Peptides against a protein of PDB entry 3S8F. Designs and how they scored, part 279

Target 1, 157 residues: chain A of PDB entry 3S8F
Amino acid sequence: VLTLFVAVPSLMTAFTVAASLEFAGRLRGGRGLFGWIRALPWDNPAFVAPVLGLLGFIPGGAGGIVNASFTLDYVVHNTAWVPGHFHLQVASLVTLTAMGSLYWLLPNLTGKPISDAQRRLGLAVVWLWFLGMMIMAVGLHWAGLLNVPRRAYIAQV
Target 2, 166 residues: chain B of PDB entry 3S8F
Amino acid sequence: DEHKAHKAILAYEKGWLAFSLAMLFVFIALIAYTLATHTAGVIPAGKLERVDPTTVRQEGPWADPAQAVVQTGPNQYTVYVLAFAFGYQPNPIEVPQGAEIVFKITSPDVIHGFHVEGTNINVEVLPGEVSTVRYTFKRPGEYRIICNQYCGLGHQNMFGTIVVKE

## One batch from the design tools (peptide; made by RFdiffusion4, then SolubleMPNN)

Design b2_p26_6_s4 (from b2_p26_6, 15 letters changed)
Fold by OpenDDE base, seed 4:
Order: structure tokens, then sequence, then C-alpha cells
Structure b2_p26_6_s4 (fold): chain B 157 residues (1-157), chain C 166 residues (1-166), chain A 26 residues (1-26)
């Protein structure tokens, strides 16, 4: 019972960030239930990267709850499910956040803004990274549910 | 205005926090669904059972592979399995089809995995602890046991076999 | 034989419910 309470601070943080995004979007002219999303600065890789990381973190967080379940963990533990979870949490959220931070930090450290070409390239990179991570993560989770073992070079008889 | 911004953010936070509650119920539903579809036939035991890994090979139910399979009732068996570097004992494990099998698994050396292909049996095996898994094999044949926890240089070659007889 | 599974569902439900209530400040 107590193990699942670990989800509380994570959920609070996640939805607080979401609230901040909604506020920002509405300040930028977005209206309605979803209009604020479109109003966010999707042309800035420093924004897009960490947001994509957060999007990847949602299924990863759900997976964390699954992993915390005794009976469900019995099924998924030491299967490809676990690496799938890691790639959402580390290779998606952490990595994309780092990418986004870099797109903000470098211009500030150098005093030089990124060029439009660099901006466009950055957007392409983070979107492609996100897409690749989602494909891989879905595959790993699916394989895990099919009892593909972790740390083994073979999957089935 | 900072005050207005804080007030607005607070309002949005309340909304999203309410949404989070709804999502928790979604997660409960997903857990229930997953349990219903992916855990059938496998019953892990939560009882803590300890054993001395330094003597488990010399005395007790794991000491003799020839006595590892014990009939405990009509169509019920207990199998005492050792996972060690680098293999399983007994090997093969022979059990009848349709019987309720209780696996009692432990290790004399390091942590290993006990993953039975074609089943949902997948547990870590810790020295000093006994892992208990209940399972009924519905199909006859050979089931490979795979170690899915790194245990040393021979980890990749650590396999066992369960033979289910008609 | 279903007791462990049912217990898990119960525990998860209680934990998630309590977590949700705490999350919204109840």
Amino acid sequence: as target 1 above (157 residues)
Amino acid sequence: as target 2 above (166 residues)
Amino acid sequence: DLVPLLLEVYNASVAMLLAGLLDIGA
C-alpha cells in the first residue's frame, strides 16, 4: 500500500508543470479547452524538447505504478518491460530535457542567439529523437508483456 | 502582475490536481485489466521464508536432486529448485501435466533469475530466501528456464529445462 | 488462490485513492 504513495509527489509535480504550461499558453492568446496548447512556442527547441520529454514521461510514470505493484511486477520484472520504462524516463525525459536546456544555455553563455537554421535543425532533432524513443519504448514494453527476458540473448524456445 | 499570475496558476493547479485524481482511477482500471489478462495461472507467494545458503546443498529438501519433486497431494507437487552458477538443479525438472506445482526456489551462491519460457513464471532467486511460485502446466512438452539476472561470466549460458509429461 | 491478486487490487485501489485525495489537498 505504502509503495504506491511514491506516485504522489511525482503526480503533483507533473500536473503543476501542466498548469504552468496552460497558464503560459493562455497568456499567449490561447483560448478554450485545448487552444492554449497550440499557443505554446512550438517553434523553440528549448521549449519543445522538455515538453516532449514530459509527454514520454506520462506512460513511463504509469509504468512506474505498474512496477510498484507486487503482482504486476512479478509479470514484468526482468523482462524487456523494464528497459522500456528506462528509455522513457532516462532516454526521453532526462535526455530531451538536457537537449532543451542546451538550446537555452548555449545562447546565453555565448551571448549569441542561435541561427534560424540551427533552430530548425534543433526542432527536427528533438522530434525525431522523441519519435524514435516512442517506437523503441512501445516495442520494449510490448515485448516485455510477451515475456521477452531482460539480460538474455534469446526470447523464446 | 505577479499576484494575478500566482492566482491564475493556482486555479489551474487545482484543476489539474483534480484531473490527477481521475487519472488515478484510470490507473486502477488498467491495473485490474492487466491482472485479468496477464497473471492467470501464476500465483506468487508473499510469505517470507529463509534458508541458509551455506548449507542448502548439504542438508534439507534441496540437497538431493532425486528427491526434489515431492508429491504433496492428489495432483499436487512441490519442487525444490536450486539456481546456482551456472545452472539449475534438478535438471531437467519433471512434472505431470495438469498438476498444481509449487516451486520452492533458492540459491546457494549469488542472485539468479528463474524465467520459464511459455509461462508467466519469472522470479528473482536470492541466496538466503526461498521464492515460492505456484503454477499448473496445461500443455505437455519442454519449457526452458532462463536466468534473466546477471550472475557472472557464465550468465548467458545458464539454462534449465522443465519437462511436462502427459 | 485468488486471494493474493484480490488483495493487490484492493491495496492498489486504496493507495491510489488516498494518493489522489492527498494530491488535491484533501
Scores: peptide ipSAE 0.023, ipTM 0.757, DockQ to the pose 0.071
Fold by OpenDDE base, seed 5:
Structure b2_p26_6_s4 (fold): chain B 157 residues (1-157), chain C 166 residues (1-166), chain A 26 residues (1-26)
Amino acid sequence: as target 1 above (157 residues)
Amino acid sequence: as target 2 above (166 residues)
Amino acid sequence: DLVPLLLEVYNASVAMLLAGLLDIGA
């Protein structure tokens, strides 16, 4: 199974990043099993955006395994489930990572640091984007399980 | 200091990698469990059957819509359906309530979808391949067939109807 | 009825194991 083959390196990479985050959080004074999470720089949109992307990617990745199952795919294939999966992967992880990267890249390219107002606005944008994407994704997955078809403007429910 | 940091990072990496490996097995187990306990809603694929898409309209069981519904038993029918740009034949498909219906679906042109509202029937239809779906309609009425695979300019308007008679 | 399930689980396991081994070897 090709998808499951590719899933292994992806998971290893993701959890390697998680390991780096734990280490960083502990260096910043975080203690205990979860204290390192609180110690991470949640005031920086360049950090928050990719992390939220990763969080959205967790259910998306699990969904990828479901979609790759020959038998389980009969339940979800060509339903609203599929675009729900895509939006978690592309519009959540990839897009949020890109957004976060811009919050780092633009200040470095221009040589001008972001203002506090811009930082706060950035945080709001990233969190709102994540929230919206999660609502849409949950809705699409739910609709898919109710047999709402993909690529159709109508539905039985 | 760098050496100490590297050792610490490696320890965390090993832990998380072990966790990742465990999660892979959990996912496999979850799939196995789901399939073992929730197979009632899954339509199994039939045996691989092929047909010539260039002649399917002219000869064979799909050629005449009037002969598309074939009784194969006392309460069993086979329906030979064509999905084409842009519609289905026969249309409507008329079948009796409570009968076991075997749909044999193929396409003479491009890939289409065959999604029947109100049912779990949802298959892709490939030219040269026959899709087989078995279903029993318990309720009389009209069931709409929707194409859920993009097939061209008329895709959004490609509908059919199954009429289940008492 | 269990044969397809077992085959799928087997294939998935082999794929993941192979990927893991390749990553270690890389």
Scores: peptide ipSAE 0.146, ipTM 0.787, DockQ to the pose 0.053
Fold by OpenDDE base, seed 3:
Structure b2_p26_6_s4 (fold): chain B 157 residues (1-157), chain C 166 residues (1-166), chain A 26 residues (1-26)
Amino acid sequence: as target 1 above (157 residues)
Amino acid sequence: as target 2 above (166 residues)
Amino acid sequence: DLVPLLLEVYNASVAMLLAGLLDIGA
């Protein structure tokens, strides 16, 4: 029971980040329910990467609650579900945040702005990474629900 | 500006809280559905039972693989299984179709997995503890047991078989 | 069989609500 309260700080952070994004989008001229999203700087890979990571982290976070639940974990424990969760948390959020940080940090460290070609390449990289990660994560979660075991090279299904 | 921004963000947080709560219920509902559909036939059984892993091979119900399958009722069996580095005993485990099987699984060495393909049986096996799972095999045939918890260099080769007889 | 699940759902919901209340300074 008390284990679920470990998620409280993370939830607080998630709410704050989401609210900050909406506020930022609205400051940039976005209006309506979804207009603020379009107003965000989607042309900057340093922004896009961590945001995509955040999007992947949402289902991952929900999965975290599942994995921490005694009764629910009984179904998913040591199945392909668990690696699916990890790839959303580490390989998506953490990795994409690192990539985004690099796209910001490197120009600042070198004093040289990235070219338009480099910017476009960066966008392609982070979007392709996100797409591939989502496909893999869905597959792993699905396989887990089909009782495909973790840490095994064979499966009946 | 900062004060106004703070109030605005605070207002947005209420919306995101509601959304997050809604999504939580959606996800939990989906998993509840999964539980209902994917745990059929598997019933956790027994109390917290402990055993001495240092003597489990020499004495007690796990000591003799030939006596591992015990009939406890007209259509009920208890199977005492050892998961060890790197295999299972008895192997194969022979049980009749349609019988209620109570698996009592423990380990003499390290933590192992006990995942039975084609079933919902999936438990960790801890030295010093007895894992109890109740299951009824509806279909005859061979069911492979897979270790899904890393247990050493031979982990990938650790398999067992349950043979369900008509 | 459903009681433990429902309890966990309840606990998760309470935790989330408390997190939200703490975040907004209530």
Scores: peptide ipSAE 0.019, ipTM 0.737, DockQ to the pose 0.073
Fold by OpenDDE base, seed 1:
Structure b2_p26_6_s4 (fold): chain B 157 residues (1-157), chain C 166 residues (1-166), chain A 26 residues (1-26)
Amino acid sequence: as target 1 above (157 residues)
Amino acid sequence: as target 2 above (166 residues)
Amino acid sequence: DLVPLLLEVYNASVAMLLAGLLDIGA
């Protein structure tokens, strides 16, 4: 029971970030239940990257609660499920946030804006990264539920 | 101002709470569904038991692989298994179909895994501790044991076999 | 046995609700 309370700060952060995004979108002219999403700066890889990371972190966080559960962890522990969780948390959120930060940092350090070509390339990179991570994560979680072992080159399935 | 912005953000958080909770239940429900349709459920673990890993090979129930399978009652067996670098003892493990098997697994050296294909048996094996798993094999045949915890250079080749006899 | 599973679902729900309430109250 006490272990699950570790999720409290993370969930608080998730709510705050989501609310902040909605508020920002509305400040940029977005209206309606979902119109604020479109109003966000999706043309900026420095914004898109960490947001995509956050999206991947949501199912990863839910999986974290599962992994912390005594009975549920018995099913998924040391299966392909676990690395699936890792790649959502680290290779998605952390990595994409770092990528996004770089897209912000370099222009600021050099004092020069990125070119349109660089911007478009950056967008392509972060979207492709996200897509690849989602495919991998879904596959690993699926395999884990089919009892594919972690750290093994063979499986019954 | 900052104060107004703060209040506005807090208002939006209330809406996102319900969404987050709903999503959590969806994921848990999917796992529950999978468990209900694809497995017999979670295997109960035994009480914490400790052993001396330095002597477990020389004395006690794990010392002789020929005596590793012990009948404890009608259609009930206890199997004392060693996971070591890099294999399992005894190998193969022979048990009858339909019998209730209590596996007591420990390690004389490092941490290993004990994953039995075709079953929901999947536990870590720690030196100095005994992992207890209860299972009944309904189908005869061979079941492969896989080490799913890195244990050294030979980890990838560490396999065992359970033979279930009719 | 579904009892342990249900308990975990309950615990997760409590944690989620607590997180939400604390965030709103902060």
Scores: peptide ipSAE 0.019, ipTM 0.743, DockQ to the pose 0.084

Design b2_p26_7_s1 (from b2_p26_7, 15 letters changed)
Fold by OpenDDE base, seed 3:
Structure b2_p26_7_s1 (fold): chain B 157 residues (1-157), chain C 166 residues (1-166), chain A 26 residues (1-26)
Amino acid sequence: as target 1 above (157 residues)
Amino acid sequence: as target 2 above (166 residues)
Amino acid sequence: GVMAFMALLMATILEHFLTTYALLLS
């Protein structure tokens, strides 16, 4: 029952990350409630990738609280909900963060900046990845709530 | 300016931390309420019911599939189900419509799933443990049991059937 | 901005919890 308090550090982390992004955006000239978002470097795949990962982690984290709840877990356990959850956690946040890290690391390792074409391709990759992951994850969560079982090739619905 | 911003952020952080804790307490309270008043189909036990997986096929209520369905009262039955590699016993499970069914499920070998389509019955079955689920079938027909926990090479083919008779 | 974000985050958590809870009680 007290396991839910494990969410406290995660919520604090979420706050810190969001605050850091806002601070950075405002330092870049962004103003107002949403202006700071626009001011962030959305032209850099090394930035976009992990941010998209964080966005995917929001519903994933919410689902994590559900999964960690003893009684609520009964509803979702071993349904399509579970793979929906970890695709948001691993295949979105972790993977996109890794991609973003690579977009930063490779230029530094090679000593050469990425070309504009490579940059645009990188942006396309991370956005398409995010879009695909969100579609799949939403579908899996929905299917899970409809009691579609995990690890089965057939379902009632 | 940066110092002022940091102070503001810290103040907001404290506020949200407090709010988050309050929300978590609400969630915990709801869970506690559910545990106290609802079973979600699972019959609560004061102690974890254990069985010996090495002898469960030889002796006890799971040993004879012909005796697996036991009437325990008026319109009440207990069904002793084995989930094994790779199927369920008995199969089919025949129960009357409208009867209160208590499923007592265990495994002689590895962990299996017991997911009944069209119902909220969904439990993992661990060797050495007895899973107890209570359910009343309101509609007659066939309900498929699906193993939703990987249990080996034949996992994908591990199905059972519950036949609800009028 | 961060406050708005946190509000949305909390709303998401609450929504997930309540929807699942409703299913549990149904």
Scores: peptide ipSAE 0.509, ipTM 0.863, DockQ to the pose 0.716
Fold by OpenDDE base, seed 4:
Structure b2_p26_7_s1 (fold): chain B 157 residues (1-157), chain C 166 residues (1-166), chain A 26 residues (1-26)
Amino acid sequence: as target 1 above (157 residues)
Amino acid sequence: as target 2 above (166 residues)
Amino acid sequence: GVMAFMALLMATILEHFLTTYALLLS
């Protein structure tokens, strides 16, 4: 039951990251309620990738709270819900963060900046990855709620 | 200015922290309430029960599939089920419609799943531990048991059947 | 902005919890 309190540090981190993004956007000239978002460097895959990962973490983290709940876990455990959850966490958040880190790290390590073509390709990759993961994850969560079992090739539904 | 912004952020952080804690408290309270009031039926019930997986096939209530279904009262049954590599025992499990069924499930070998399609029965079965689930089948027919925990090379073929008779 | 984000986050948590909770009680 006390496992749910693990959510507290996570929520605090979420706040800090979001606040930092807003602050950064405003420093870059963004104004108003949403203007700061447009001011962020959306042309840089090293930025876009981890931010998209964070967006995927919203439903993923919410699902984590459900999974950590003893009674609620009974509903979702070993259903398609579970792979839906960790694809948002590992294959989206962690993977996209790793991709973003790579887009920053490799140019710095090699001393060679990425070309414009590589930058555009990188943007396409991370956006398509995010889109695909969201479609897949939503489908898996939906299937899980319909009691589709994990690790089975058949289901009643 | 920057100072004002930081001050505002701090204030909002404290506010959202408080709100978050309040919500979590509500969630915990709801879970606790559910555990207290819904201990039978959908949610696995019963005390932690242990069994020796090395002898469970030779002696005790799981040893004989023919004696696995035990009537414990009027319209009440206990079914002693073994989940093993790779199947379930007894198979099929025959129970009457409308009866309260208590499943006592354990494993002699490795961890398995016990997921009954069309029901809320979904438990992991650990060697040395007895999983207890209470359920009443309202509709007659066949219900498929699926192993939803990887248990080896034959995992994908590990199925059982519950036959509910009118 | 951060307030709006947190509201969205909390709404998502609430939605997930209530949806699953409803299924549990069904």
Scores: peptide ipSAE 0.518, ipTM 0.868, DockQ to the pose 0.771
Fold by OpenDDE base, seed 2:
Structure b2_p26_7_s1 (fold): chain B 157 residues (1-157), chain C 166 residues (1-166), chain A 26 residues (1-26)
Amino acid sequence: as target 1 above (157 residues)
Amino acid sequence: as target 2 above (166 residues)
Amino acid sequence: GVMAFMALLMATILEHFLTTYALLLS
């Protein structure tokens, strides 16, 4: 119950971030219900990385609420669900945010902008990282729901 | 222009807040409902049962694996299981098909897992605490117990077996 | 747009709850 109360500020934060993105997109000329998304700077790895992290945080956060629920936790605890969850949280959100921050920080610290080649490579890295994390996370969550145990090399399925 | 946008965002924010709060209550209600109607085999206790892990091997119901399966009724058993580095005792655990089994599991050393494949039995076993799980095996055969909590160098090989007799 | 996104977010949370709930009762 307490965790669910803590979830409300998180949901409001999600709203604020999403609203900020929409506002930014509309300022950049995006129109319509989803046209603002296309107006966002998808050519910048410093932007793409944390946004992909946020997208991964959606199922991860949902799973977190489940994990914090007493009766529901019994179903998923110490199954493959758990590593699926924290790979979304740590290896996706935190890591991608760190990557994005680095793509912004290093050019600013050195005073040198990244080259176009470096930018393109950065985009590739971030997108491939996200793809890999999503594949693994979906698989782990699926396995967890099938009662595959965590930290075991064998399972009933 | 920006002012109008901010005003619109605030309106939607209020709506989202209201919706979020409503859904919060739905989730709380769902959890309460599941807790009230289904225990998932875990026997709720008002007080956590505790034991001394330093003496659990020498005295008490876990001390003798040969006496670990106790018939408590015509079709009811209590099984006192130790999870240790690296295995389970008794091993195998032999119980009748269709009997109501109460597992009381503890550890003399470190935290272990007690995950019975093919069942919803899945608990962590903490030294000094007793995990209590109720289950009825409807199908005869062998059920593997697997440790799903890392407990040391032999963790990956820590297995037990429950034999359900017809 | 934000509201649509947030609706999907909430739907995801609800889906997770219901799926796990169904497994709990199985």
Scores: peptide ipSAE 0.487, ipTM 0.859, DockQ to the pose 0.738
Fold by OpenDDE base, seed 5:
Structure b2_p26_7_s1 (fold): chain B 157 residues (1-157), chain C 166 residues (1-166), chain A 26 residues (1-26)
Amino acid sequence: as target 1 above (157 residues)
Amino acid sequence: as target 2 above (166 residues)
Amino acid sequence: GVMAFMALLMATILEHFLTTYALLLS
């Protein structure tokens, strides 16, 4: 129940972040319902990484509400669902945010901007990481719903 | 332009805040409802029995695996199960098909898992506490019990079997 | 735009909740 109280601030944070992104996108010339998304700086890994992390946090956060629900948790607890949730929250959001932070921090600390090649490589790393994490997370959640146990090398299915 | 955007954002934010708060209470209500109905067949933590893990092997209903399965009524049984490092007792657990089974599970040592494949039985077993789960096996055969809570070096090999007889 | 996004977010939460609840009832 206490975890649900944290859900409200998290939802508000999601709102403010999304609103900020829309505002920024519109300032950059984006128009319409989705045009502002295209106007965001998708060529910057320091931007892309945290945003992808936030996208992964959506199903992760939804799962968090499930995990915090006593009766619903019974269905998913100690199944593959749990590590799926963890990988969305930690290995996706936190890790991608850290990656994005490094793409900003290192150039600023050294005073040297990253090269175009490094930028492109960074984008590739971030997108591949996100893709891999989503595949694994979806698989783990699906397996969990099929009652595949956590911390076991054997499963019925 | 900025003022217009700011005004719009604030208006929507207030609406979203109100909606979020409302949904919070909806979720709490739903949790309370599902908990009250016992849809999972698991007794809530507030009704858990306490036992002494240091003596549970020597005295009481868990002491003799041969007497672990107790008929409590017509087509109703209680099974007293110990989860320990590293296995389950009794093993196998033999129960009749179609009977209502109440599992009373505890541990003499550390925390274990009790996950029965092919069923919705999935509980953690804490020393000093009795986990109670109700289930009716509709299909005869063997059901594997898996420990899904790390309990030591032999955790990966900790298995049990429930045999459902026709 | 943000409200559409938030609606999607809420729909995801509800979907997760209802799916798990359905499994609980099965």
Scores: peptide ipSAE 0.481, ipTM 0.857, DockQ to the pose 0.727

